Peptides against a protein of PDB entry 1LOE. Designs and how they scored, part 2

Target 1, 181 residues: chain A of PDB entry 1LOE
Amino acid sequence: TETTSFSITKFGPDQQNLIFQGDGYTTKERLTLTKAVRNTVGRALYSSPIHIWDSKTGNVANFVTSFTFVIDAPNSYNVADGFTFFIAPVDTKPQTGGGYLGVFNSKDYDKTSQTVAVEFDTFYNTAWDPSNGDRHIGIDVNSIKSINTKSWKLQNGKEANVVIAFNAATNVLTVSLTYPN
Target 2, 181 residues: chain A of PDB entry 1LOE as posed
Amino acid sequence: TETTSFSITKFGPDQQNLIFQGDGYTTKERLTLTKAVRNTVGRALYSSPIHIWDSKTGNVANFVTSFTFVIDAPNSYNVADGFTFFIAPVDTKPQTGGGYLGVFNSKDYDKTSQTVAVEFDTFYNTAWDPSNGDRHIGIDVNSIKSINTKSWALQNGKEANVVIAFNAATNVLTVSLTYPN

## One batch from the design tools (peptide; made by RFdiffusion4, then SolubleMPNN)

Design b1_p8_2_s1 (from b1_p8_2 with Y2V Q6H)
Fold by OpenDDE base, seed 4:
Structure b1_p8_2_s1 (fold): chain B 181 residues (1-181), chain A 8 residues (1-8)
Amino acid sequence: as target 1 above (181 residues)
Amino acid sequence: TVTLSHTL
């Protein structure tokens, strides 16, 4: 059994174990995906390939990731699209912005995407989001249209703690979000 | 805490 782990408590200006894409960068020891401007996408990838799915054997790895995030919108009633934690092929590049969160290109299932994402979606897109219009957490498999969602109340400017776990034996992906304060 | 789970 092979295990890979890493931890980043402070994001430096020259973070060697991350690959920055688009507008992603570090500032004040935080990873910043975007500034509060229109039509921008930022991504950051762990720089080393991780063996999650073995195409030859079909074996899938367990994984657990945890992180703390802040969404800080200038206007609490006018928030942009949100962000994702995602897993994609090693050569992944930024995809469509806006409601597609820079990781997908369609609401239709596209197996060639080979992308799984957990979205923290702060903007209602009529074409694919839950009809109640709530901000939500979603699990996305090869499509921006989530296979499952859960309503989530954004606390603007506050730190949220997230744990995402995948159990390979059951194929269950679990997301937990907590505002500790 | 908000929790969401799904089988892939």
Scores: peptide ipSAE 0.784, ipTM 0.983, DockQ to the pose 0.906
Fold by OpenDDE base, seed 3:
Structure b1_p8_2_s1 (fold): chain B 181 residues (1-181), chain A 8 residues (1-8)
Amino acid sequence: as target 1 above (181 residues)
Amino acid sequence: TVTLSHTL
């Protein structure tokens, strides 16, 4: 079967296999999604389309992705919203609405969005986030309102390792986050 | 480790 794979261990100043949107950029071998200021949105897309869903046959691909991230959010009030890993149509554009993580624009389910995201959410939005107010991991399907969430205790400024896997046979998406140290 | 799974 056809397989697409890529690995980026050091993000360069001219990363040919990424499309940068908004404030996204690279610095010191890291991908940085936003500027350290208010009201900033940035994204980075893999530059080649990936065949995940075949509308003609109905076949869905398995996939697995892994990455390491760092978030600085020393408090719960003067912080931004977090970030997502997402899969969206090739013509996807960044969204600037507050709390929507640059990906969505409504808490209403919109099947035409065709967007799936895993969120790492650091800001409590009363209108859609879990009522306990915890920072959380969420699975978002066509809406910023997650279909499932789990509380996540941020280790501020520490590297987290993430694995996201989709099993096409079971339709199960699994997210694992670990702080190795 | 924090793990979250869901059927799409």
Scores: peptide ipSAE 0.775, ipTM 0.982, DockQ to the pose 0.900
Fold by OpenDDE base, seed 1:
Structure b1_p8_2_s1 (fold): chain B 181 residues (1-181), chain A 8 residues (1-8)
Amino acid sequence: as target 1 above (181 residues)
Amino acid sequence: TVTLSHTL
């Protein structure tokens, strides 16, 4: 059985195990995807390829990831667009920004994307987001239009803890988000 | 805690 793991408690300026894309960078020991300005996309990739799906056997790996994030928007009532945790091909490059979160290009299912993402979506896009307009967590498979969502109340400027787990035996992806008190 | 699950 092949396994890989990593842990980053403090993000350094020369973080060797991350590939930074777009506006992504590190500052004050934190990974920063974007600053609070329009028209920016930042991404960070784990630098080593991860064998999640075996094309020869069809086997899929289990995985668990956990992280802490902060969204700190100057205007709590106008926050765009959120971010994702995503899995994509090793040569992945930033995709469409804005509501596509830099990881997708369409609301139509596109198998060539080969991208699975968990979105933490702060902006309501009428064309594909849940009609209630809530900020939400979503599971995205080859499309920015989530296959499932759940409302999430953003606490601006506060740290949220996230756990994302995939069980290969059941094919179930589970996302848990908490604001610790 | 907010939890979301789905079968892929």
Scores: peptide ipSAE 0.787, ipTM 0.983, DockQ to the pose 0.911
Fold by OpenDDE base, seed 5:
Structure b1_p8_2_s1 (fold): chain B 181 residues (1-181), chain A 8 residues (1-8)
Amino acid sequence: as target 1 above (181 residues)
Amino acid sequence: TVTLSHTL
Protein backbone atom coordinates (compact mmCIF):
# COMPACT_ATOMS: atom_id res chain seq x y z
CA THR B 1 0.00 0.00 0.00
CA GLU B 2 1.27 3.44 -0.99
CA THR B 3 -0.06 6.97 -1.32
CA THR B 4 0.42 9.44 -4.16
CA SER B 5 -0.33 13.13 -3.77
CA PHE B 6 0.19 16.36 -5.67
CA SER B 7 -0.85 19.97 -5.46
CA ILE B 8 -0.82 22.76 -8.02
CA THR B 9 -1.62 26.20 -6.63
CA LYS B 10 -0.51 28.19 -9.65
CA PHE B 11 -0.34 26.76 -13.14
CA GLY B 12 2.81 27.83 -14.93
CA PRO B 13 3.48 28.17 -18.66
CA ASP B 14 5.68 25.07 -18.62
CA GLN B 15 3.83 22.96 -16.08
CA GLN B 16 5.82 19.74 -16.35
CA ASN B 17 3.57 17.57 -14.22
CA LEU B 18 0.68 18.04 -16.65
CA ILE B 19 0.13 16.61 -20.11
CA PHE B 20 -1.89 19.00 -22.23
CA GLN B 21 -4.23 17.65 -24.89
CA GLY B 22 -6.19 19.45 -27.56
CA ASP B 23 -6.73 23.10 -26.80
CA GLY B 24 -5.76 22.91 -23.14
CA TYR B 25 -3.11 25.34 -21.92
CA THR B 26 -2.15 27.61 -19.05
CA THR B 27 -2.60 31.35 -18.87
CA LYS B 28 -2.33 33.81 -16.00
CA GLU B 29 -1.56 30.96 -13.61
CA ARG B 30 -4.79 29.11 -14.47
CA LEU B 31 -5.37 25.89 -16.35
CA THR B 32 -7.60 26.78 -19.29
CA LEU B 33 -9.43 23.97 -21.04
CA THR B 34 -11.12 26.04 -23.75
CA LYS B 35 -11.73 29.59 -24.78
CA ALA B 36 -15.23 30.82 -25.52
CA VAL B 37 -15.09 29.34 -29.03
CA ARG B 38 -17.25 26.61 -30.52
CA ASN B 39 -16.01 23.12 -31.27
CA THR B 40 -12.95 23.05 -29.07
CA VAL B 41 -11.80 20.37 -26.65
CA GLY B 42 -9.04 20.76 -24.13
CA ARG B 43 -7.76 18.31 -21.56
CA ALA B 44 -4.98 18.11 -19.02
CA LEU B 45 -3.68 14.93 -17.42
CA TYR B 46 -1.50 14.47 -14.40
CA SER B 47 1.73 13.28 -15.96
CA SER B 48 2.49 10.42 -13.59
CA PRO B 49 0.48 7.20 -13.78
CA ILE B 50 -1.53 6.52 -10.63
CA HIS B 51 -2.45 3.03 -9.47
CA ILE B 52 -6.14 3.43 -8.67
CA TRP B 53 -7.73 0.19 -9.87
CA ASP B 54 -5.89 -3.11 -10.12
CA SER B 55 -7.61 -5.30 -12.68
CA LYS B 56 -5.73 -8.37 -11.49
CA THR B 57 -6.71 -8.21 -7.83
CA GLY B 58 -9.77 -6.00 -8.08
CA ASN B 59 -8.36 -3.70 -5.44
CA VAL B 60 -9.37 -0.05 -5.66
CA ALA B 61 -7.65 2.86 -3.97
CA ASN B 62 -9.29 5.56 -1.94
CA PHE B 63 -8.83 9.04 -3.32
CA VAL B 64 -9.71 12.65 -2.61
CA THR B 65 -9.27 15.55 -4.99
CA SER B 66 -10.15 19.21 -4.65
CA PHE B 67 -10.05 22.06 -7.11
CA THR B 68 -11.44 25.49 -7.89
CA PHE B 69 -12.95 26.29 -11.27
CA VAL B 70 -14.50 29.18 -13.14
CA ILE B 71 -16.85 29.00 -16.08
CA ASP B 72 -16.97 32.36 -17.79
CA ALA B 73 -19.44 32.43 -20.65
CA PRO B 74 -19.92 35.64 -22.65
CA ASN B 75 -23.67 35.20 -22.26
CA SER B 76 -25.19 33.43 -19.26
CA TYR B 77 -28.04 32.14 -21.43
CA ASN B 78 -25.74 30.81 -24.14
CA VAL B 79 -23.28 28.48 -22.45
CA ALA B 80 -21.15 25.66 -23.82
CA ASP B 81 -21.10 22.05 -22.67
CA GLY B 82 -19.09 22.12 -19.46
CA PHE B 83 -16.19 20.00 -18.29
CA THR B 84 -15.21 16.91 -16.31
CA PHE B 85 -12.80 15.62 -13.78
CA PHE B 86 -11.97 12.15 -15.07
CA ILE B 87 -9.94 9.02 -14.50
CA ALA B 88 -9.01 7.02 -17.58
CA PRO B 89 -6.34 4.61 -18.85
CA VAL B 90 -2.81 5.93 -19.02
CA ASP B 91 -2.81 6.21 -22.82
CA THR B 92 -6.11 8.12 -22.95
CA LYS B 93 -6.64 10.63 -25.74
CA PRO B 94 -9.32 13.23 -26.40
CA GLN B 95 -12.66 11.70 -27.28
CA THR B 96 -15.82 13.19 -28.80
CA GLY B 97 -16.37 16.87 -28.14
CA GLY B 98 -19.52 18.85 -27.55
CA GLY B 99 -21.92 17.11 -25.23
CA TYR B 100 -19.53 14.20 -24.81
CA LEU B 101 -17.13 16.61 -23.09
CA GLY B 102 -14.08 15.19 -24.85
CA VAL B 103 -14.13 12.15 -22.56
CA PHE B 104 -16.77 9.76 -23.93
CA ASN B 105 -18.04 8.59 -27.32
CA SER B 106 -21.44 7.10 -26.51
CA LYS B 107 -24.39 7.20 -24.18
CA ASP B 108 -24.35 3.41 -24.23
CA TYR B 109 -22.37 1.70 -21.51
CA ASP B 110 -18.95 0.74 -22.85
CA LYS B 111 -16.81 -1.24 -20.43
CA THR B 112 -13.81 -0.88 -22.72
CA SER B 113 -13.76 2.85 -22.02
CA GLN B 114 -12.57 2.22 -18.47
CA THR B 115 -13.37 5.84 -17.68
CA VAL B 116 -14.98 7.41 -14.63
CA ALA B 117 -15.85 11.08 -14.75
CA VAL B 118 -17.55 13.74 -12.70
CA GLU B 119 -19.23 16.12 -15.08
CA PHE B 120 -20.14 19.73 -14.54
CA ASP B 121 -22.63 19.88 -17.36
CA THR B 122 -23.90 23.27 -18.46
CA PHE B 123 -25.75 22.24 -21.63
CA TYR B 124 -28.91 20.16 -21.94
CA ASN B 125 -28.48 17.27 -24.37
CA THR B 126 -31.94 15.81 -24.89
CA ALA B 127 -30.64 12.36 -25.73
CA TRP B 128 -29.08 11.60 -22.34
CA ASP B 129 -29.36 14.45 -19.83
CA PRO B 130 -31.98 14.69 -17.07
CA SER B 131 -35.34 15.64 -18.52
CA ASN B 132 -35.75 18.71 -16.33
CA GLY B 133 -33.13 20.47 -18.45
CA ASP B 134 -31.19 21.75 -15.44
CA ARG B 135 -27.49 22.29 -15.46
CA HIS B 136 -26.13 19.53 -13.29
CA ILE B 137 -23.33 17.59 -11.72
CA GLY B 138 -23.15 14.00 -12.88
CA ILE B 139 -21.26 10.81 -12.18
CA ASP B 140 -20.34 9.07 -15.42
CA VAL B 141 -19.11 5.48 -15.64
CA ASN B 142 -18.12 4.32 -19.12
CA SER B 143 -20.86 6.48 -20.63
CA ILE B 144 -21.79 10.13 -21.04
CA LYS B 145 -25.19 9.18 -19.65
CA SER B 146 -24.73 9.74 -15.94
CA ILE B 147 -25.57 7.05 -13.42
CA ASN B 148 -26.68 9.84 -11.08
CA THR B 149 -27.09 13.61 -11.31
CA LYS B 150 -27.83 16.61 -9.13
CA SER B 151 -29.09 19.99 -10.29
CA TRP B 152 -26.54 22.77 -10.03
CA LYS B 153 -26.98 26.49 -10.57
CA LEU B 154 -24.06 27.96 -12.46
CA GLN B 155 -22.79 31.28 -11.19
CA ASN B 156 -21.20 32.60 -14.35
CA GLY B 157 -17.71 33.95 -13.82
CA LYS B 158 -17.59 32.97 -10.14
CA GLU B 159 -15.19 30.57 -8.46
CA ALA B 160 -16.61 27.23 -7.36
CA ASN B 161 -14.85 24.90 -4.93
CA VAL B 162 -15.13 21.18 -5.60
CA VAL B 163 -14.26 18.13 -3.53
CA ILE B 164 -14.46 14.64 -5.01
CA ALA B 165 -13.91 11.68 -2.71
CA PHE B 166 -14.01 7.95 -3.30
CA ASN B 167 -14.30 5.45 -0.46
CA ALA B 168 -13.12 2.05 -1.65
CA ALA B 169 -14.58 0.21 1.33
CA THR B 170 -18.11 1.41 0.58
CA ASN B 171 -17.58 1.98 -3.16
CA VAL B 172 -19.19 5.41 -2.77
CA LEU B 173 -18.17 8.41 -4.83
CA THR B 174 -19.10 11.78 -3.35
CA VAL B 175 -19.03 15.16 -5.08
CA SER B 176 -19.43 18.47 -3.28
CA LEU B 177 -19.60 21.87 -4.95
CA THR B 178 -19.87 25.21 -3.22
CA TYR B 179 -19.71 28.86 -4.17
CA PRO B 180 -18.05 30.36 -1.10
CA ASN B 181 -19.06 33.92 -1.94
CA THR A 1 -23.43 23.43 -1.20
CA VAL A 2 -24.50 20.86 -3.78
CA THR A 3 -23.66 17.28 -2.88
CA LEU A 4 -24.00 14.15 -5.01
CA SER A 5 -23.15 10.63 -3.90
CA HIS A 6 -23.48 7.27 -5.59
CA THR A 7 -22.29 3.72 -5.17
CA LEU A 8 -20.26 2.66 -8.17
Scores: peptide ipSAE 0.787, ipTM 0.983, DockQ to the pose 0.904

Design b1_p8_2_s3 (from b1_p8_2 with Y2V)
Fold by OpenDDE base, seed 1:
Structure b1_p8_2_s3 (fold): chain B 181 residues (1-181), chain A 8 residues (1-8)
Amino acid sequence: as target 1 above (181 residues)
Amino acid sequence: TVTLSQTL
């Protein structure tokens, strides 16, 4: 069984194992996806392809990823749009911004997207988000319209710890978010 | 802790 792993505790100015797209960059040893300005999209990809799904055997890899993030909005009552952790084809490029989080282009299921994402969505888009209007964690498969969501209370400026695990035996994706402080 | 699980 092949295993690929990586760890980045401090993001350097020349982070060789990441591919930056759009407005994504590093500053102060942090990966920064966007500045607090309108209509920006930033992405960062792990530079090495990861064998997640084998088309020949149908096997899917287990994986677990963990990270810490901070959303620091200048106005805690106006926070848009959030971000995703995503898995997409190797040649993936930035997609539609705004509520599509730079990862999707449609609320309709698009199998050609071949993208799975965990969204941390801070902005309510009436066209596809849960009707309760809550900020939420979502699991997105080939669509910005999540197949499942869970309400999440953003703590602006605070560090959140995230663990995302996929169990290939059960096909269950689990997302856990904790504000430790 | 907020946890969300889903079968893909």
Scores: peptide ipSAE 0.809, ipTM 0.985, DockQ to the pose 0.902
Fold by OpenDDE base, seed 4:
Structure b1_p8_2_s3 (fold): chain B 181 residues (1-181), chain A 8 residues (1-8)
Amino acid sequence: as target 1 above (181 residues)
Amino acid sequence: TVTLSQTL
């Protein structure tokens, strides 16, 4: 059995275990995906490849990740698209921005994407988002159109704690979000 | 707390 773990409490300017893409970088010891400007995509990848799926046996690894995030929009009524936690092939590059969150290119299921994402979606895209228009958490499999969503109320500028866990025995992905303050 | 679970 193989196990990989890492922990980053403070993000430095020379974070060796992260690969930065697009506008992603570190500021004030935080990982910053985008600036408060339009039409930007930033990503950060864990630098080491992780064996999630075994093509020979079909087995999938368990995993759990936790992080704290802040969405800080200049205007609480005009918030951009949000962000994702995602798993993608090792050679993954930024994809379509805006509502596609830089990780997908289509609302149609595309198995060649090989991407699973948990979205924290703060912008209603009529073409694929839940019709109630709520900001939401979504689970995305090879498509920006989530296979499941749950309404979530953004607290602009506040820290949210997230836990994402995958149980390989049950194939269940669980997302928990809490605003502790 | 908001929780979402899904079988993949």
Scores: peptide ipSAE 0.804, ipTM 0.984, DockQ to the pose 0.901
Fold by OpenDDE base, seed 5:
Structure b1_p8_2_s3 (fold): chain B 181 residues (1-181), chain A 8 residues (1-8)
Amino acid sequence: as target 1 above (181 residues)
Amino acid sequence: TVTLSQTL
């Protein structure tokens, strides 16, 4: 059994352990996925491959990740689609933008996607999002249509702390989001 | 705190 870990407290202008895709970049020591501009997709991948799920043996790793994010919309009532933390195959490329969050291409289950994502979804897409229209956290497995969601109130411009943990023994993924201030 | 758990 091996353990891989990394930590990035300040994102530099030439961050060597990240692969930037689309419009993703760093500024002011923060990773910026998109600016407040329509029809943009930005992604960043940890540059080293990690064996989360081994297709040969079937083994699944435990993992825990924590991060702080800010969504800063110019108008609190006119917000874009949100973002994800995701795990995908090594050769993953940006997928469909907008409501698909640059990670998925369909609301139908697609096992070939091999993608698990935690979405922080700030825009109601009537075709797949919970009918109450709330902004929400979602767990996505091979589809933009979440297998489970929970309402989440966006605090525009405020820092949110996130912890995502997966227990391989129980096969349970847990997401926690807190606005500390 | 908002918490969401799911068996995959």
Scores: peptide ipSAE 0.808, ipTM 0.984, DockQ to the pose 0.901
Fold by OpenDDE base, seed 3:
Structure b1_p8_2_s3 (fold): chain B 181 residues (1-181), chain A 8 residues (1-8)
Amino acid sequence: as target 1 above (181 residues)
Amino acid sequence: TVTLSQTL
């Protein structure tokens, strides 16, 4: 069985295994997706293609990823939209529409997008977000409108640990977020 | 811990 793995503990200024898009960059050993200004979008892609779906056989790979993140969003109004972990075709390009997290461009389901994302959403977009207005984790398949969400209480400025696992046998994607402190 | 699972 073919496997691909990587680990980045400290993000360097010349991180060869990442492709940066938009405003994404590294500083002080951290990956920073956006500038601290309005209307900023940034992404970082793993530089090597991942064989996750075999078009001939239909087989899908298992995967697990883990990361830590910090978000500063002290209020609900003067903040940005959040971020995603996503899987997309190799020619994927950043999307600049507000609220689309740099990944999607429509709330309509578009199978040609071939994009799956886990969103950590800090801004309530009336047109597609859960009506309770809570910050939330979402699973997005070919649309910014999540197929499932769960409320998430942000601990502002603190490190969160995330694990995202996909079990190909059950076709289940699981997201776990923990604040260790 | 917040956990979310979904069949794709």
Scores: peptide ipSAE 0.803, ipTM 0.984, DockQ to the pose 0.917

Design b1_p8_2_s4 (from b1_p8_2, 3 letters changed)
Fold by OpenDDE base, seed 3:
Structure b1_p8_2_s4 (fold): chain B 181 residues (1-181), chain A 8 residues (1-8)
Amino acid sequence: as target 1 above (181 residues)
Amino acid sequence: TVNLSHTL
């Protein structure tokens, strides 16, 4: 069975297996999605297409991804929206609408988007976010309005470890976030 | 640890 894998421990200044979009860049061996200013969006894509869904056979691949991230959001008002891990068609382009995390452009379900994302959301958007106003993890399918969410207590400036797994046999997507310290 | 799962 065909398998694709990659690992990036240190992000270099010329990371050939990544495509940078918008303000995304690398610095000090880290991937940085945005500038430390307002109204910025950035993305990084794995440069090779990954065969996840075969339209001819209908087969769907299993996958697992893991990463570590840091977010600085010391308050709930003067902060940006957060970020996503996402899977989208090869011609995907960054989206600049506020609150859409650079990935979506509507809260309406759009099957033609063919985009699945796991969001780590730090800003409460009244139009689509959970009414409790909590920072949250969400699973987004073809819409910024998550199909499921869970409250997430951000540890400001601390490293979080994330594992995202998809089981094709059960069609279940699982997200795990841990602060090891 | 925060865990979230959903059937797509």
Scores: peptide ipSAE 0.760, ipTM 0.981, DockQ to the pose 0.915
Fold by OpenDDE base, seed 5:
Structure b1_p8_2_s4 (fold): chain B 181 residues (1-181), chain A 8 residues (1-8)
Amino acid sequence: as target 1 above (181 residues)
Amino acid sequence: TVNLSHTL
């Protein structure tokens, strides 16, 4: 049994423990995935490989991650697609943008993607999102079509605190989002 | 607070 952890409270201009992909970068001590510009995808990966799932033994590690994010859309009624926290193979590259959030390529289940994501989805895509049209949090397993979702009211420009935890004994993934102010 | 859980 092995445990690894990391913490980044201020994102520097040359953050060595992150791999930036696409339009992702740091500014004003924050990790910025995209600017308010159409057709952009940004990602950031923790630079060290983490042994979460062992394909040979089937063993899966427990994990907990927490972060604070801000979505700042110029128009609260016209917001882009959102973002994810995701776990993917070590050689992962940006995938389809837009509603696929740069992490998936299909709404069909694709076991070869080997990707689990928690989406914070701010745009209703008729083809796969919940029919009520609400902005939502979703759990995505090898597909942009979430296996479960919960409605979420975006507070534009405000900080949200997120905790994501996985319990390997129960195989349960939990997500908590709070606007503290 | 918004909470979401699911068994994978």
Scores: peptide ipSAE 0.764, ipTM 0.981, DockQ to the pose 0.907
Fold by OpenDDE base, seed 1:
Structure b1_p8_2_s4 (fold): chain B 181 residues (1-181), chain A 8 residues (1-8)
Amino acid sequence: as target 1 above (181 residues)
Amino acid sequence: TVNLSHTL
């Protein structure tokens, strides 16, 4: 069984195993996707292709990813739009910004996207987000309109720990988010 | 802790 793993505890200015797109960059040993400026999209990709789905056999790999993130918004009542962890084709490029989080282009299911994402969505978009208006975690498959969501209370400026796991035997994707402090 | 799961 083939296994690929990586760990980045400190993000350097010359991080060789990441591909930066748009406004994404590293500073002070952190990966920074965007600044608090409107109309910005930043992405970072693991530089090596990951064999998750075998087109010949149809087999899918298990995976687990964990990371820590901070959202630090100058105004806690104006926080847009959030970010995603995503899996997309190897030649993926930035997509529509704003509420589409730079990863999708439509609220309609688009199989050609071939993109699965876990969103940490801080902004309510009436056209596709849960009607309760809560900030939320969502699972997105080929659409910015999540197939499932869970309300999430943003703690501005504080570190959140995330674990995302996929069990190939059950096809279940699991997300956990904790504010340890 | 917030947990979310779904079958793909």
Scores: peptide ipSAE 0.765, ipTM 0.981, DockQ to the pose 0.905
Fold by OpenDDE base, seed 4:
Structure b1_p8_2_s4 (fold): chain B 181 residues (1-181), chain A 8 residues (1-8)
Amino acid sequence: as target 1 above (181 residues)
Amino acid sequence: TVNLSHTL
């Protein structure tokens, strides 16, 4: 079987293998999705389409992605909505901001979005988030309302290591998040 | 480490 891989250790000002959307850009060798201001959405897509799901055969590829992220909120007690890692159609465009994280438009299941996301959600939205109000990671399938969530303690300004893996044989998506320091 | 998994 064919395998596609890529690695970006430093994000340059002219990162050719990424498509930047909205306010997404690079700053000091980091991919920056948004500034710490209201009503901003930024996204970055890998520029080459990846064969993950074959709509004709139904075959799905395994994948593993890893990344390090930092959420740096000016006020630790007033944090914005968070971000996602997502997989969407090649022509995907920014969607609703705020609690929808720029990747969804509804809490209702909308198969037309064809989007799977792992959210790192730092803001409690009463309408769809877990009632405990915890910051959380979530798995989102065609809806901002996660099919599963896990509480996560944000360490403001600290690097978190994430691994997201999909096993096509079991159809299981797995997320791990670690603060190494 | 925080782990989360689900069948899609």
Scores: peptide ipSAE 0.760, ipTM 0.981, DockQ to the pose 0.899

Design b1_p8_3_s1 (from b1_p8_3 with A6H)
Fold by OpenDDE base, seed 2:
Structure b1_p8_3_s1 (fold): chain B 181 residues (1-181), chain A 8 residues (1-8)
Amino acid sequence: as target 1 above (181 residues)
Amino acid sequence: TYTLSHTL
């Protein structure tokens, strides 16, 4: 069994193992997806393809990823949509529809998207988000409408530690978010 | 800590 791993502690101005899409960029050793303006989408892809699913054998790889993020969203109305960690086909392109987090383009389930995402959603979109209007963590499979969500109280401007793990034996995706400070 | 799991 082969294993691919990488670690980026400091995001440099010429991060060769990332592909930047849209407005994604690095600043102050951090990955920044967008500027604080309307109608902007940014993404960053790991530059090498990852063999997660083998169509010939049907085998699926385990994976674990961890990262730290900061969101500045002091209110729920005049803020951006949030962000995702996502896995998508190698030819994936940014999606520009509002509320779709740059990854999806429909609330309808579309198996051809072949996209799995974990969303950290800071904006309530009436058409697909949980009706309680809470900021939330979501697991998205081929649709912006999450298959499962968890209400999440953003600690504005604070670092959150995330771990996302997929167990191929059980097909369970697990997300954990902790504010250590 | 917030935890969310789902079977894909």
Scores: peptide ipSAE 0.797, ipTM 0.984, DockQ to the pose 0.901
Fold by OpenDDE base, seed 1:
Structure b1_p8_3_s1 (fold): chain B 181 residues (1-181), chain A 8 residues (1-8)
Amino acid sequence: as target 1 above (181 residues)
Amino acid sequence: TYTLSHTL
């Protein structure tokens, strides 16, 4: 069984194992997806293709990823739109911004998207988000409309620790988010 | 801690 792993503790100005898209860049050793301006999309891709799904055998790899993020909005009560961790085809390009988080283009299931994402969604989009209007964590499969969500209270400017694990035997994706402080 | 799981 082949295993691929990587770890980035500090993001350098020339991070060779990442492909930056849109407004994504590094500053102060952090990966920054967007500046605090309207209608921008930034993405960063791991530069090496990872064989997660084998189309011939149907086998799917286990995976686990962990990261720390900060959302730092100038107005704690007006925060949009959030971000995702996502898996998409090798030639993926930025998709629709705003509520689509730069990774999807539709609330309808679109198998051609071939995209799985975990969203950390700070903005309520009436057309697809849970009706309670809560900020939420979501699991997205080929659609910005999450297949499952969990209400989440954003702590603006605070570090959150995330673990995302996929168990190929059960096909279960698990997301854990903790504010350690 | 917030936890969310789902079968893909």
Scores: peptide ipSAE 0.796, ipTM 0.984, DockQ to the pose 0.918
Fold by OpenDDE base, seed 3:
Structure b1_p8_3_s1 (fold): chain B 181 residues (1-181), chain A 8 residues (1-8)
Amino acid sequence: as target 1 above (181 residues)
Amino acid sequence: TYTLSHTL
């Protein structure tokens, strides 16, 4: 039995337990994934590998994560794509394809990617997003095309509190997003 | 509160 936990309340300029990829960086004690320009991709990985799935026994770990985020997207057309919380193999690399949130590279299911993500999607991509065109929360398994989505009304510039929990006994992933005000 | 669940 082993448990891994971490907490970052203030993101420092030399955050030792994060690996930054692409344009990801810290400023004013916050993690910032992208620059405020077009064609920017950034990621931050927890620096220690986490044993979530044991290939020898088949056992899967429970996990829970919580975070607070702010998105500035005042309109639906001249904005970026959003962001994800994701779990991927240790050698994961940022992906630069438009609309793929820096994590995926195809709408086709690819089991070899071994990637699970929760997306907070602010841009409607006709090829894979829900047809209603709403901003949405999605659960992505090995594809940018979500296996399940929920319409989400972004409160522009406001802090959202997120909890993501996985129950290994039921294999259920649960996402909760709350605006405190 | 927005809630979304799915079996993986």
Scores: peptide ipSAE 0.785, ipTM 0.984, DockQ to the pose 0.925
Fold by OpenDDE base, seed 4:
Structure b1_p8_3_s1 (fold): chain B 181 residues (1-181), chain A 8 residues (1-8)
Amino acid sequence: as target 1 above (181 residues)
Amino acid sequence: TYTLSHTL
């Protein structure tokens, strides 16, 4: 079996292995998706296409990704929408912003999206988010309406460590989030 | 630690 891996410990201004979209950029060695302003979407894609799904055989690759993120909202009582880690077809562009997190366009299942995302959702959208109104981690498949969610207490401005693993044998996607500090 | 799993 073939494996591919990459690691980015510091995000530089050059950063050849990322494709920046929208407002995405690097600053202070961090990948910054957006500034704290309204109606902005930023994305960054790994520059090399990764073969995780074989359309001919239907086989799906295992994968594990880990990253550290910070959500830094100027007003902890009014936080914006959050962000996703996502897998989407090549050549995709930023999608609808706001509650759609720049990755989806509908709460209705849309197989043509071909997008799987793990959302870290910090804003309650009545139309699709869990009714308890909690900030949450979600698994999104072809829809901004998560197929499963986990309530999550945002620690504003603090670093969170995330691991996302997919087991192809079981088709189970697992997300873990820890605030180490 | 928060954990979430689901079958795709």
Scores: peptide ipSAE 0.792, ipTM 0.984, DockQ to the pose 0.904

